# Ledger of designs, part 139: peptides against a protein of PDB entry 8YR4

Target 1, 309 residues: chain A of PDB entry 8YR4
Amino acid sequence: PRGSPALQLVVLICLGLMGLERALNVLVPIFYRNIVNLLTEKAPWNSLAWTVTSYVFLKFLQGGGTGSTGFVSNLRTFLWIRVQQFTSRRVELLIFSHLHELSLRWHLGRRTGEVLRIADRGTSSVTGLLSYLVFNVIPTLADIIIGIIYFSMFFNAWFGLIVFLCMSLYLTLTIVVTEWRTKFRRAMNTQENATRARAVDSLLNFETVKYYNAESYEVERYREAIIKYQGLEWKSSASLVLLNQTQNLVIGLGLLAGSLLCAYFVTEQKLQVGDYVLFGTYIIQLYMPLNWFGTYYRMIQTNFIDMEN

## One batch from the design tools (peptide; made by RFdiffusion4, then SolubleMPNN)

Design b2_p20_8_s4 (from b2_p20_8, 17 letters changed)
Fold by OpenDDE base, seed 3:
Structure b2_p20_8_s4 (fold): chain B 309 residues (1-309), chain A 20 residues (1-20)
Amino acid sequence: as target 1 above (309 residues)
Amino acid sequence: STEEFLRQWKELLEETLKKL
């Protein structure tokens, strides 16, 4: 925001809090590792109690990881409200000014209420997409890179390779299967709009339908349209389950390979029992925001398809 | 066309990102 040094400072504080969230995503598994190692070594109660208290405090700050409602994430979201309001208002004013620059013929060919509804859907979709990219996509990619570096440096190059291959395969399959699903969703939305249009046309022509006693015929046409819609809805929903299951299998295979390798190195006394727990907890923390990624990418595609009509 | 509207929105997004 070039015009307000106060909003620039708030953006810098939000970026600092995002950096702190990345640090917490590494520190929380490390402290959990240390608790498991101290329990295994039968360490004195005072050192264990201090490490557990520190872990619970860090877990309160982090929450569930990226995309969770932790204290740092809530503080960042609270501070970002003013930046989002400024951005939303600026986008809304730019759309409104552009609508006033459009030709009278363009305005006469469209109902003003449809134009405003497209503008409002556009503004909300853009502001939502930006917030999602900045607060979920970019942080998740950063956490993956930090994870690859951390496991490569502190464990072994093989762990970094497993995380790299698992996350690369996960992202590639997520994109490919989501692009494939978009065809089924477009077909579903087109059939939904056609089914709604038939219901509206039948209700607007209610007097004519009653005059010809065609009520049973209109109900049967509507039933056929619903059955056709449900066939497309099933394909859309089944393709979502297939995406989620494919994602779960990729993460499960990565978790299996990495957990077996970690268990082997623990048996050779190269790693501690806590390092096994660290690997499992860190992979699960990477999986949670990536599962949301597939949901929000669908929401983005829906908003784009809903603007195309 | 909605594609032109989406393209204008993408351009407006890129301009807004450059002006943040």
Scores: peptide ipSAE 0.006, ipTM 0.420, DockQ to the pose 0.013
Fold by OpenDDE base, seed 4:
Structure b2_p20_8_s4 (fold): chain B 309 residues (1-309), chain A 20 residues (1-20)
Amino acid sequence: as target 1 above (309 residues)
Amino acid sequence: STEEFLRQWKELLEETLKKL
């Protein structure tokens, strides 16, 4: 943000906290590995208790991983409020200035309230998208890359390949299936608006409908519109279940392949029992923010579809 | 048109992003 050195410092602190979250995402599985190894070796209680206490403290700082309510994430979110408010206000003022530069003919041809509502929805959608890209998408991609490097260097190149293939397939299928779902969502929203318009027209003409005793006809026409809407809603909802199930299958296959390979290397004494637990824990930590990705990409598409209408 | 407004709005946002 140009013009406020205090806000620039807050951005730098937030970037530093994001770097700390990346370090915690690697350290938490490592400490959990160490607990499992110490339990397997029947280590002294003092060493175990110190490692468990350190793990719980790191887990408190991390929370559930990327996009969770951990202490570091909450502190980052708190500090970012002022930066977000500055950004939103600057975007709103730029939009407002641009609206004042538009011709009188453009303003006379439109309801000012609809233009403001489109501007507010657009500003909220873009500010939300930017916040999501910066705080969830980019960090998750970084955690995937860090994971590939870590597993390739400290385990075997095959583990890095499994993570790469699993995450690449997951992201590709998420995009492709979400684009395929967009058509069902557009059709649903169009039919929802048409159903709502019919209800509003019937209620605005209430006196005329009552004068002609046409209440039963308007109710049946509204029922048909609802049934048509519900048929499109079912396709949208069923396509979401298919997306979630496809994502679950890809993660399940990646977890299966990697877990079998870990178990094999543990039986050959090339890895410890804790390394098996580390792999499973790290894959699950990558899955959590990716599951949110499918949810937020839907929110972006909804906001764009609502602006096209 | 709503599309032209959305395009101008997208360009304004891209310029705003380059200035942040």
Scores: peptide ipSAE 0.013, ipTM 0.446, DockQ to the pose 0.012
Fold by OpenDDE base, seed 5:
Structure b2_p20_8_s4 (fold): chain B 309 residues (1-309), chain A 20 residues (1-20)
Amino acid sequence: as target 1 above (309 residues)
Amino acid sequence: STEEFLRQWKELLEETLKKL
């Protein structure tokens, strides 16, 4: 944010808190591993109690991962409100100034209320996309890279490769299936607008419809338009379920392959029982933000398609 | 066109992002 050193400091603090969240995402599974190992070794109560207390404290700071109600995430979200408001206001003023620079011919060809609605949707979409990229996409990519490095160095190169392949396949399929879904969504929105226009035209001409006793015909025509819309809505919703199921399958296969490999190394006494728990816990922690990633990428594409219309 | 408006918006957004 140019012109406010206070807001620049808040951004730096938020970036520092994001770095702390990344550290917590690694530390929480490590402490959970250590608890399992200490329980397996029948370690003295004092060491176990200290490790459990430390784990619970770290878990309070972390919460459930990215987008959860963790203390660090809540503090970051609170501090970011002023930066978001500054960004939103700056975007709104840039839209408004640009609308005033547009030709009179452009304004005469459009309803002022429709232009304002497009501008408001535009601002919300932009601010939402930016906040999402900074607070969900970039952190999740960082957690993936940290995970690959951690598992490659402390377990085996095979674990790092499984995480890399699983996450690369997940991201690639998310993009490809979402681009495929955009076609169904655009068709759905076009049919929704056409169905709404027909309903408005029928209601505006209600006197003519009454004069010709055509109410049953207009209702049946509206019903056919709704059925056509619902057929497109079903394709959009079914394609979303297919995306979610494909994502779940990729993560499930990665978890299966890595868990079997980890269990094998534990039986060979190369890894401890706690290391099996660490791997499973960390993969599930990576999945939670990525599942939200699919939802927000969908929301972003919605907002962009809703701006194109 | 709506596409030209969206392109100008994307450019303005990218410029705003570079200025944040």
Scores: peptide ipSAE 0.014, ipTM 0.433, DockQ to the pose 0.013; fails the geometry check
Fold by OpenDDE base, seed 1:
Structure b2_p20_8_s4 (fold): chain B 309 residues (1-309), chain A 20 residues (1-20)
Amino acid sequence: as target 1 above (309 residues)
Amino acid sequence: STEEFLRQWKELLEETLKKL
């Protein structure tokens, strides 16, 4: 934001916190590895207690698990509220100014409430998309690259290859299946709008329907439209389950291949027991943001499809 | 057209992104 040095400083602090989250995503598995190795070696209690305390502190900063947000992520989200509000207000004012520059004929041909609803959906969609790209997509791609580099340097090159192939396949299938799902979602939204329009037209013509005693006919036509909508809704929902299951299968296969390879290297005394735990922990940490990717990409596509209609 | 509005809105978005 060029107009506010205070907001520019907040953006720089948020970028610094994002860098700290990337460092924590590597450090937390390393400290967990060290705990497992110290437990296996029956190390002195003082060394173990310091390593466990350090791990718990780093885990508090990182957060973890579905619905658990870390201290660093919460602090970033809190600081970003002012930047988001500034961005939203700037986009809203630009859209509103542009709407006032449009011809009177364009405004007379549209309901003012529909135009405002499109503008509000547009601003919310864009600010949501930007926040999602900056805080989920870019960090996840960075964590994948960091993971490939880390496993290639500190493990065998085969681990870096497994992570690369697994994540590349996961991203490719996520994009392809989501583009395929967009067709079902567009068809569903079009049928929803047609069903709603039919209901509104029937209710606006209530006097005519009553005069011809056609209530039962209009109810049956509405029932048929609902059944057609529910058939499209089922395809949309089933395609979502298929996406989630495909993603789960790809991660499961990557975790299986890497875990078997790690177990083999531990049996050959080339890796320690803690390195097996590190690999599994790091892959699960990569999966969590990627699972949200499918949900937000859908939300973004919804909002764009809802603006096209 | 809705497509021209979406294109102008996309251009305005790209300009806004460059000004952020």
Scores: peptide ipSAE 0.007, ipTM 0.433, DockQ to the pose 0.012

## One batch from the design tools (peptide; made by RFdiffusion4, then SolubleMPNN)

Design b2_p21_1_s1 (from b2_p21_1, 15 letters changed)
Fold by OpenDDE base, seed 3:
Structure b2_p21_1_s1 (fold): chain B 309 residues (1-309), chain A 21 residues (1-21)
Amino acid sequence: as target 1 above (309 residues)
Amino acid sequence: LFNQSFLEEMKEYIKKLLEEL
């Protein structure tokens, strides 16, 4: 934000904290590996106790990983409140100014309540999208790249290739299946709006419905509309289960291939037992933010579809 | 059409806002 050097400094501190979260996402599995190796070697209690204490402290700073409530993530979220408020207010004022520049004919054709609802949806969509891009998408992509580099440098190049292929296939299938699901979601939302409109029209014409004793007929028409909606809802929900299962299969295959390869290298004494635990822990840690990626790609598409209707 | 034009204008405004941030 060019207008406030204080908010620019807060943004830089938040970016520094995001960099620290990326470092913690690598360090926590490394320290966990070191504990497993020290336990396997029957190392002296003083070395083990120091490594465990350091691991627990790093785990407190990290929390559950990307998208969790660790100390660094909470501090970042706290500092970002002022930036979010500034961005929200700026977007609201821009939308409000633009609404005042629109022709009187545009305002006379729309109820003030619909215009305000569109403005609020627009503001919430923009600010939500920006926050999501900055705090979930970019960090997740960075963690994948850091993971590929780490496994390629400190393990065999084959581990970096497995992570690359697994994550590339996961992202590609997530996009393709989510685009395919958009058709079912649009059809569901259109039928939901039509069912709601029919219910509102029936209730607004309550006197006419009562005059003709047509209550049973209106209830039957509403039941038919609900059954049609539920048929579309089932397709939408079933397509979500298919997405989640496809994602689970891709991660499971990547975990299987990498775990078997790691176990083989441990049997050849090229890697330690702790390196097997590190690989499994790191892949599961990458999976958590990717599961959120599918959820928020849906939120983006929902906000776009709900603005088109 | 009006919502797409508004969404494109909002995307350009977001892009300008990101360049001004």
Scores: peptide ipSAE 0.020, ipTM 0.533, DockQ to the pose 0.013
Fold by OpenDDE base, seed 5:
Structure b2_p21_1_s1 (fold): chain B 309 residues (1-309), chain A 21 residues (1-21)
Amino acid sequence: as target 1 above (309 residues)
Amino acid sequence: LFNQSFLEEMKEYIKKLLEEL
């Protein structure tokens, strides 16, 4: 935002808060590990109570991770409102100015209300996509990288490799299956629009349909269009379940491999019981924002397909 | 076709806007 030094400062503060959230994503599992170790060692109540209080405070700041309502995330979202409003207004003004540069012949060929609706959907989709990329995608990728580095340095290179392979496979399958799913959704939306258009045309020609007693024929054609739509809807919905299940399997396999390896190292006294809990907690924390990734990516692509129509 | 050209122009405008933000 090259217009206001105040908004640039707010962006820098928001980036600083994003960095703090990444630090909290590492610290919360570490403090949880420490609690488990202190409980296992039967440590004195004062040390345990301080560590638990510190953990709960850090957990309040973090929340449930990316997409949760943690204090740091809420503060970032609050500060970002002004930046989002500035961005939205700038996009709207640029679209509006471009619409005024278009020829009168272009405007006469289109309903002004439809053009405005496309512009409003365009602006909301873009600002939503930008917000999503900055606040969900980039942070999640950063948390994965931080996780790989952390596990490689403090546990063993094998743990870093498991996280790398699991997250790389998860991201790759998410992209590939979502691109595959987009074809089914486009086909569904096209058939929905065609079914709706057929219903409108039949109702607009009501007098003609009555004159020819063609009501049963129009109803049967509408039924066939609905059945065709439902066949595409089922494929779209089933593809989403397949995506979610594939994601769950990849995370489950990564969690299994890493948990077995961690348990083995605990039995060899190379790691503590708390380190097993840390690994499981951190993998689940990485999974939560990634699970929402599929849902938000769906919303964004829906908004883009709804603009293409 | 006209919606695609307008969407492509909007995507380019959005891309330029993202580079200016």
Scores: peptide ipSAE 0.023, ipTM 0.537, DockQ to the pose 0.013; fails the geometry check
Fold by OpenDDE base, seed 1:
Structure b2_p21_1_s1 (fold): chain B 309 residues (1-309), chain A 21 residues (1-21)
Amino acid sequence: as target 1 above (309 residues)
Amino acid sequence: LFNQSFLEEMKEYIKKLLEEL
């Protein structure tokens, strides 16, 4: 942010906290591995109690796997409020200045309330997209890369390959299925607008409808428009369930393949029991932010479709 | 046509804003 060294410092602190979250995402599974190994070895209580206390403290900093409930994430979100407000205000002022540079003919051809609604939606869309890219997309890609490197170096190249194939397939299917869903969403929004327009036209012509006793005919036309809308809404909602289930299946297959391979290497005494738990814990940690990816990508597409109209 | 030009200008403004952040 140009012009405020205080906000630049807050951005640097937020980037430092994001780096700390990446470190915690690796350390928490490692400490959980160490607890399982110490329990298996029947280690002294003092060593176990210290490792458990350290794990619980790191888990408090990381949060409950959603990333949003950890102390570090909450502190980052709190500090980012001022940066978001600065960015929002800057976008609002730029849009408002641009609207004032537009010709009087452009303003006379549009309802002022629709222009303001487009400006507010545009501002919210841009600020939401930027926050999503910075706090979800980039960190998740970083955690995937860190995971591939970690498993390739400390386990075996086969584990790095499983994570790579699982995450590549997950991302590819998420993009492809979401692009496919966008068609159903556009069709739904178009039918919603057409249904609303028919209701408005019928109500504006109320006197004419009453004069011809055509009330039953207008109600039946509105019913047909609702049924057509509900058929498109069902396709949109069913496509979301299909996306979520496809994502769950890909992660489930990756978890199955990697867990079976870990179990095999533990039986051969090449890995410890804790390493099996580490792999499962780390894959589940990667899944949580990726599950939100489908929801936010949908939100982005909504806001883009709402700006195209 | 006007919504496409506004979306392109908004993309350029977002790009400039990202360069100013």
Scores: peptide ipSAE 0.020, ipTM 0.528, DockQ to the pose 0.013
Fold by OpenDDE base, seed 2:
Structure b2_p21_1_s1 (fold): chain B 309 residues (1-309), chain A 21 residues (1-21)
Amino acid sequence: as target 1 above (309 residues)
Amino acid sequence: LFNQSFLEEMKEYIKKLLEEL
């Protein structure tokens, strides 16, 4: 934001807090590993109690890997409110200025309420997309890269390769299956609008329908439109289940391959029991933001489809 | 056509806004 040094400082603090969240995502599993190893070795109570207390404090700062519940994430979200409000207001003022520059013919052809609704949807979609990219997409990609580096350096190159292949396949299949689903969603939205239009036309012509006793005909025509809608809704919903199941299978296969390899290295005394727990914990932490990624990518794509109609 | 032009103008405007942030 070029006009406010205070807001620039808030953005820099938010970026620093995002860096701290990335560090916590690595440190929390490491401290959890250390607890498991200390318990396995029957270490003295004082060392164990200090490590557990430190872990719980770091876990409070992190918020459990759901990037929405940790103290650091809450502080970031709180500070970002002012930046979001500044961005939203700037977008709204420029949309409003642009609407005043449009020709009288454009204004006469449109209802003021429709124009304001398009402007509000546009502003919300932009601000939502930007916030999603900055706070979910970029951090998730950073956590994947940090994960690949960490597992390659501290375990073995094979673990880094498993995480790389699993996450690359997960992201690729998420994009491809989501693009495939878009066809079903567009068809569903078009049929929903057509079904709604038929219901509105029947209600506006209620007196005429009643005069001709055509109520049974209009009900049957509406029933046919609903059946056609439900056939498209089923395809949309079934394609969502297929996406979620495909994602679950990819993560399950990656977790299986990595867990078997980790268990083998523990049996060979090359890794400790805590390292097995670390791997499982860290993969689950990577999965949680990625599951939201598939949901938000769909929301973004929906907002773009709803703006194209 | 008018919704596409408005969507393209909005995309260009979003792009300019992203370049100014």
Scores: peptide ipSAE 0.018, ipTM 0.492, DockQ to the pose 0.013

Design b2_p21_1_s2 (from b2_p21_1, 15 letters changed)
Fold by OpenDDE base, seed 5:
Structure b2_p21_1_s2 (fold): chain B 309 residues (1-309), chain A 21 residues (1-21)
Amino acid sequence: as target 1 above (309 residues)
Amino acid sequence: LFNEDFLKEMKEFIEKKLKEL
């Protein structure tokens, strides 16, 4: 981005955050190993509780690995929205300017509305995602129910209650925040369609634009429409980061409560070290599909709204 | 086919202009 020192600084911050994610990917397994060792050595509760709390905090920053949204990844994604919008606007204006440089014979031979519609369809490879969601959501809901039953029967009713409350709150907040986001998505799509219509009208009137040498005027009018669209796109994308961060917080609180309780029961010799490993692994395993679900449900809802218009 | 050739030409143009920026 050669034109904005502020956006260059944001890119450097995003690269720094990517380096921090790599450091967290090494630190999280180290702290996890330290917990297992402290549990095996029957270390004092205070040392164990601080190590568990530090691990859960690092895990909150990291998230669940590749494709999971930790705090650092969410912050990077939030900061990157403005860089992506700058790049998108620059590409769209270059395409639009180039279309106005093409010959009259090229414009007469093609439906201009079809050209823009094909450019837009190439970005939305979404039909495969519906099947992927149905095949991941239903198993994940089954795994949640199985997990609640398993932890209630073989651990203590408190573990089943923590999983139940965590997953119920996660699902409820996911639905409520997604419904709230739908308003921003509809407003964005309406403005996107209006921006596309202006581009189509300009290209359909190509002869008139050439006759008046009005190419620069049409490009500036299209730029203003893109800036208005990107204002709504930012609200949609920022609301997604808020959803992902809310989901990460709910899972982080559930993992903290359950891991501290499990560590306490291991110190009291009511559970084994293996039970602590099992609980933490199972909660993280439930989180991974649920995080992908929130991302893919958005893509489906986008395509449904784009089909209704 | 005609839509793929146009998308390819447009992609090559965008990639060329992005290398110049």
Scores: peptide ipSAE 0.019, ipTM 0.454, DockQ to the pose 0.011
Fold by OpenDDE base, seed 4:
Structure b2_p21_1_s2 (fold): chain B 309 residues (1-309), chain A 21 residues (1-21)
Amino acid sequence: as target 1 above (309 residues)
Amino acid sequence: LFNEDFLKEMKEFIEKKLKEL
């Protein structure tokens, strides 16, 4: 943000809080590991109570693994409101200025209210996309890299490889299946618009329909259009379920492979019981932001398709 | 109703201006 040193400081604080969230995402599973190990060893109550209290405090700072429920994330989101408002207002003013620089011939050929609605949708979509990239995509990629490094250094290279393969396959399949689904969504939207147009034309010609007693014929044509729409809606919805199940299967296979490997290393006394819990907890923490990634990529594509129409 | 070209131009303009922010 140019021109406000106060907003620049807020951005730096938000970046610092994002770094703290990355540290908490590693520390919380480590402290949970340590609790499980101390319980297994029947350690003294004072050591256990200190570790549990520290874990609960760190977990309060991190939140439930949904990036929106932790104290640090809530503080970041609160501070970011002023930065988002500044960015939105600046984009809106730039678009508005650009619209005033356009030729009179351009304005006469278009409905001003429709142009404004597209400008508002464009501003909201781009500001939302930027905020999502900065606060969800980049942090999730960072957590994956940190996870690969951590597991490769402190466990074994095989754990880092499992995380890498699982997350790479998850991201690749998410993109490929989402691009495949976009065809069904476009077909659905086209049929929705055609069904709506038929309903509007029938209602605008109500007097003519009434004169010919054609109400039953118009209702049957509308029913056929609804059945065609519902067939495309079903394909769109079924393709979403298929995406979610494919994602769940990839995470399940990665969790299975890593959990079996952890269990094997625990039986060989190379790892402790807490290390098994650490791996499972960390993989679940990586999955939660990635599930949001698939949802938001859909929202971006939706908004883009809804702008194209 | 909006030519794909205008939405693309608006998107490129917004993306260019966002890189300047």
Scores: peptide ipSAE 0.020, ipTM 0.457, DockQ to the pose 0.013
Fold by OpenDDE base, seed 3:
Formats: C-alpha cells, sequence, structure tokens
Structure b2_p21_1_s2 (fold): chain B 309 residues (1-309), chain A 21 residues (1-21)
C-alpha cells in the first residue's frame, strides 16, 4: 500500500513471519527425527530433555503447520487485521464510486438492496480471495518446493522425485476434478435459487393461494422442486467424496512408495530410524494445507457463480 | 449481474493494484 509506510512495514513483518513459518515446517520434523534417534541410541537424559523441550517450543510456534493456529500464525493474523481493513475499505470505496458512475437507467432497472448485496459479496469475495492466496496457496506451494529441495539434498534424488510426482499428480487431479464438479454445483445452485423463488412467490401470493384452496397443489410443486434439487445435491456431494478419495489415494501411494524406500535405506544403514519418521511426518504436514486448497477452489467458484447469478 | 467484462476489468484492476503494492 503506497499511501502508508506503517502498513508497508506491517506487510514486511507479515512476510518475515511467513518465512519463519516455512523454516518451522522444516525444523519441527528435524527435531522430531533427532528425538527418535536419541531414544534409539539410548542417549543421556540431559541431551534428550533439551531436544524434547526445544521440539515442544518449536511446535508451539508452528502449531499444526500451514493453516493451523500456531503462535506465529496467530501473530501474523493479528498484524494483518489492519492491512485487511485497509484493503476492504479501498475495494468498497472503488465499487461504490463505480456504482455512482453508472447510468440512471442501470439503477432504475435494479433494486437498490440487490445492488448493495452484490457489492458486499463482491468486496468479501475479493478480500477473502487475496487473503487466502497470500496466506494459504502461496505458502503451500513454497512448502512443497522447499520439501522437494530438502529431500533431494539430504536424503536422495529419488525422494525428491517421489514428492514431486505425488504433489504434481495431487494438484493436477484436484484442479481437473474440481473443474468437473463445477458443472454439478452450478446446476445445484440454479435449482436451489429456482426452488427458493417458487417458495417466496407462493408465500407472497398467500391470499390468492387461500382463495383458490391451492395449498396442496403449491406443497406438491414445492416437493417436486425439492426432489429435483436433492438429485443435483447428491451429484455434487458424491463428486466431492470422489475428489477426497482420489486425493487420499494419491497421498497414500506417495506415502507408501517413500516409506518403503526410507525403510530400505534404513536397513542398508544409509539413513537412521528417525529419517523414516521425518519423511512420514513431513508428507502429512504437506497434505493438511492441500486439503484446504480443494475447499478454497470451491469457495472461489461459489463466489464467482453467486456473482454471475 | 456484473458483466463478465466488469469482473475481468475488476480482476485486471486488482492485479494492477497488487503489482503497485
Amino acid sequence: as target 1 above (309 residues)
Amino acid sequence: LFNEDFLKEMKEFIEKKLKEL
């Protein structure tokens, strides 16, 4: 934000905290590895107690990983409130200014309450989109790249290749299946809006429905509209289960291949027992924010579809 | 309600303003 040096400093501090979160996502599995190795070697209590205390402190700072409520993430979220409020207000004022530049014919053809509701949805969608891109999507992609580099340098090029193939396949299938699901969601939302419009029209014309004793007929029409909606809702929900199961299978295959390869290298004394635990822990930490990615792409599409309607 | 053109202009405006940040 060029207009406020204080907000620019807050953005730089938030970017620094995001860099610290990336470092913590690598360090927490490393310290957990070191605990497992020290336990296996029957190391002295003083070394073990220091490593455990350091791990718990790092885990407090990290929380559950990307998208969790760790101390660093909470501090970043707190500092970002002022930046978010500035961005929201700027978008609201731009939309409001643009609405005042539109022709009188455009305003007379529309209900003021619908225009304001669309402006509020537009503002919320844009500000939510930007915040999620900056705090979830970009960090998750960075954690994947850091993971590929880390495993390629400290384990073997084969581990980096497994993580690369697993994450590339996961992202590709998530996009393709989510684009396929959009058709079912659009059809569901259109039928929901049509069902709601019929219910509102029937209730607004309540006196006319009573005059003709047509209550049973209006209830039956509403039942038919609900059955049609539920048929589309089932397709939408079933397609979500298929997405989640496909994602679970890809992560399961990547975890299996990498865990078997780790176990083999541990038997060959090329890796330690803690390195097996590190690999499994790190893959699970990458999976958690990727599950949110499918939810977000759905929220984007919902907000775009709700703005087209 | 928003013409695809208005959503596209708003997206381009937001992307331009993000590059100016």
Scores: peptide ipSAE 0.010, ipTM 0.449, DockQ to the pose 0.014; fails the geometry check
Fold by OpenDDE base, seed 2:
Structure b2_p21_1_s2 (fold): chain B 309 residues (1-309), chain A 21 residues (1-21)
Amino acid sequence: as target 1 above (309 residues)
Amino acid sequence: LFNEDFLKEMKEFIEKKLKEL
């Protein structure tokens, strides 16, 4: 943000907190591994208690339980509110200035409430996309790269290869299946708008429909439009289930291959029991942001489709 | 810098969509 050194400092602090989150994503599984190894070795209580206390403190900073946000993520989100408000206000003022530069012919053909709704959707879409790219996409890609490097250096090149192939296949299939689904979403939205238009036209012409006793005909025509809509809705919903199941299968196969290889190396005494637990924990931690990635990529595509209409 | 270029691309996208409407 040019002109506010305070907001530039807040952005730098947020970037520093994002780096700390990446470090926590590696450290939390390492401390959990160390607990499992110390328990297996029957280590002294004092060493266990310190390692458990340190793990719980790091886990409080990280978060990443189902539905819980970590302290670092909450602090980042809190500091980012001022940057988001600055960005939103800047986009809104740019849209508003552009609306005043448009021709009188454009304004005379438009309802003021429709123009404002387009402006609000535009501002929300830009701000949402930017926040999503900065806080979900970039961090997830960084965590994947860090994961590949970590497993390649501290385990074996085979583990790094499994994570690379699993995550590359997951991302590729997520994009390809989501693009394939976009046609069903567009067809559904078009048929929804057509079904709503038919209902509005029938209600606006209520007196004429009553005069001709055509109520049964209008109800049957509306039923046919609903059946056609539900056929497209089913295709959209079924394609979503197929996406989620494909994602689950890819992660399941990657987890199976890596877990079997890890178990084999533990039986050969090349790895410890804690290293098996670390691998499983770290793969699940990589999967959680990626599951949101598929949801938000859909949200972005929906916002772009809703801006195309 | 990245925010200004992204805001510019999004402005151009919104301007294009507002002209297509």
Scores: peptide ipSAE 0.017, ipTM 0.431, DockQ to the pose 0.011

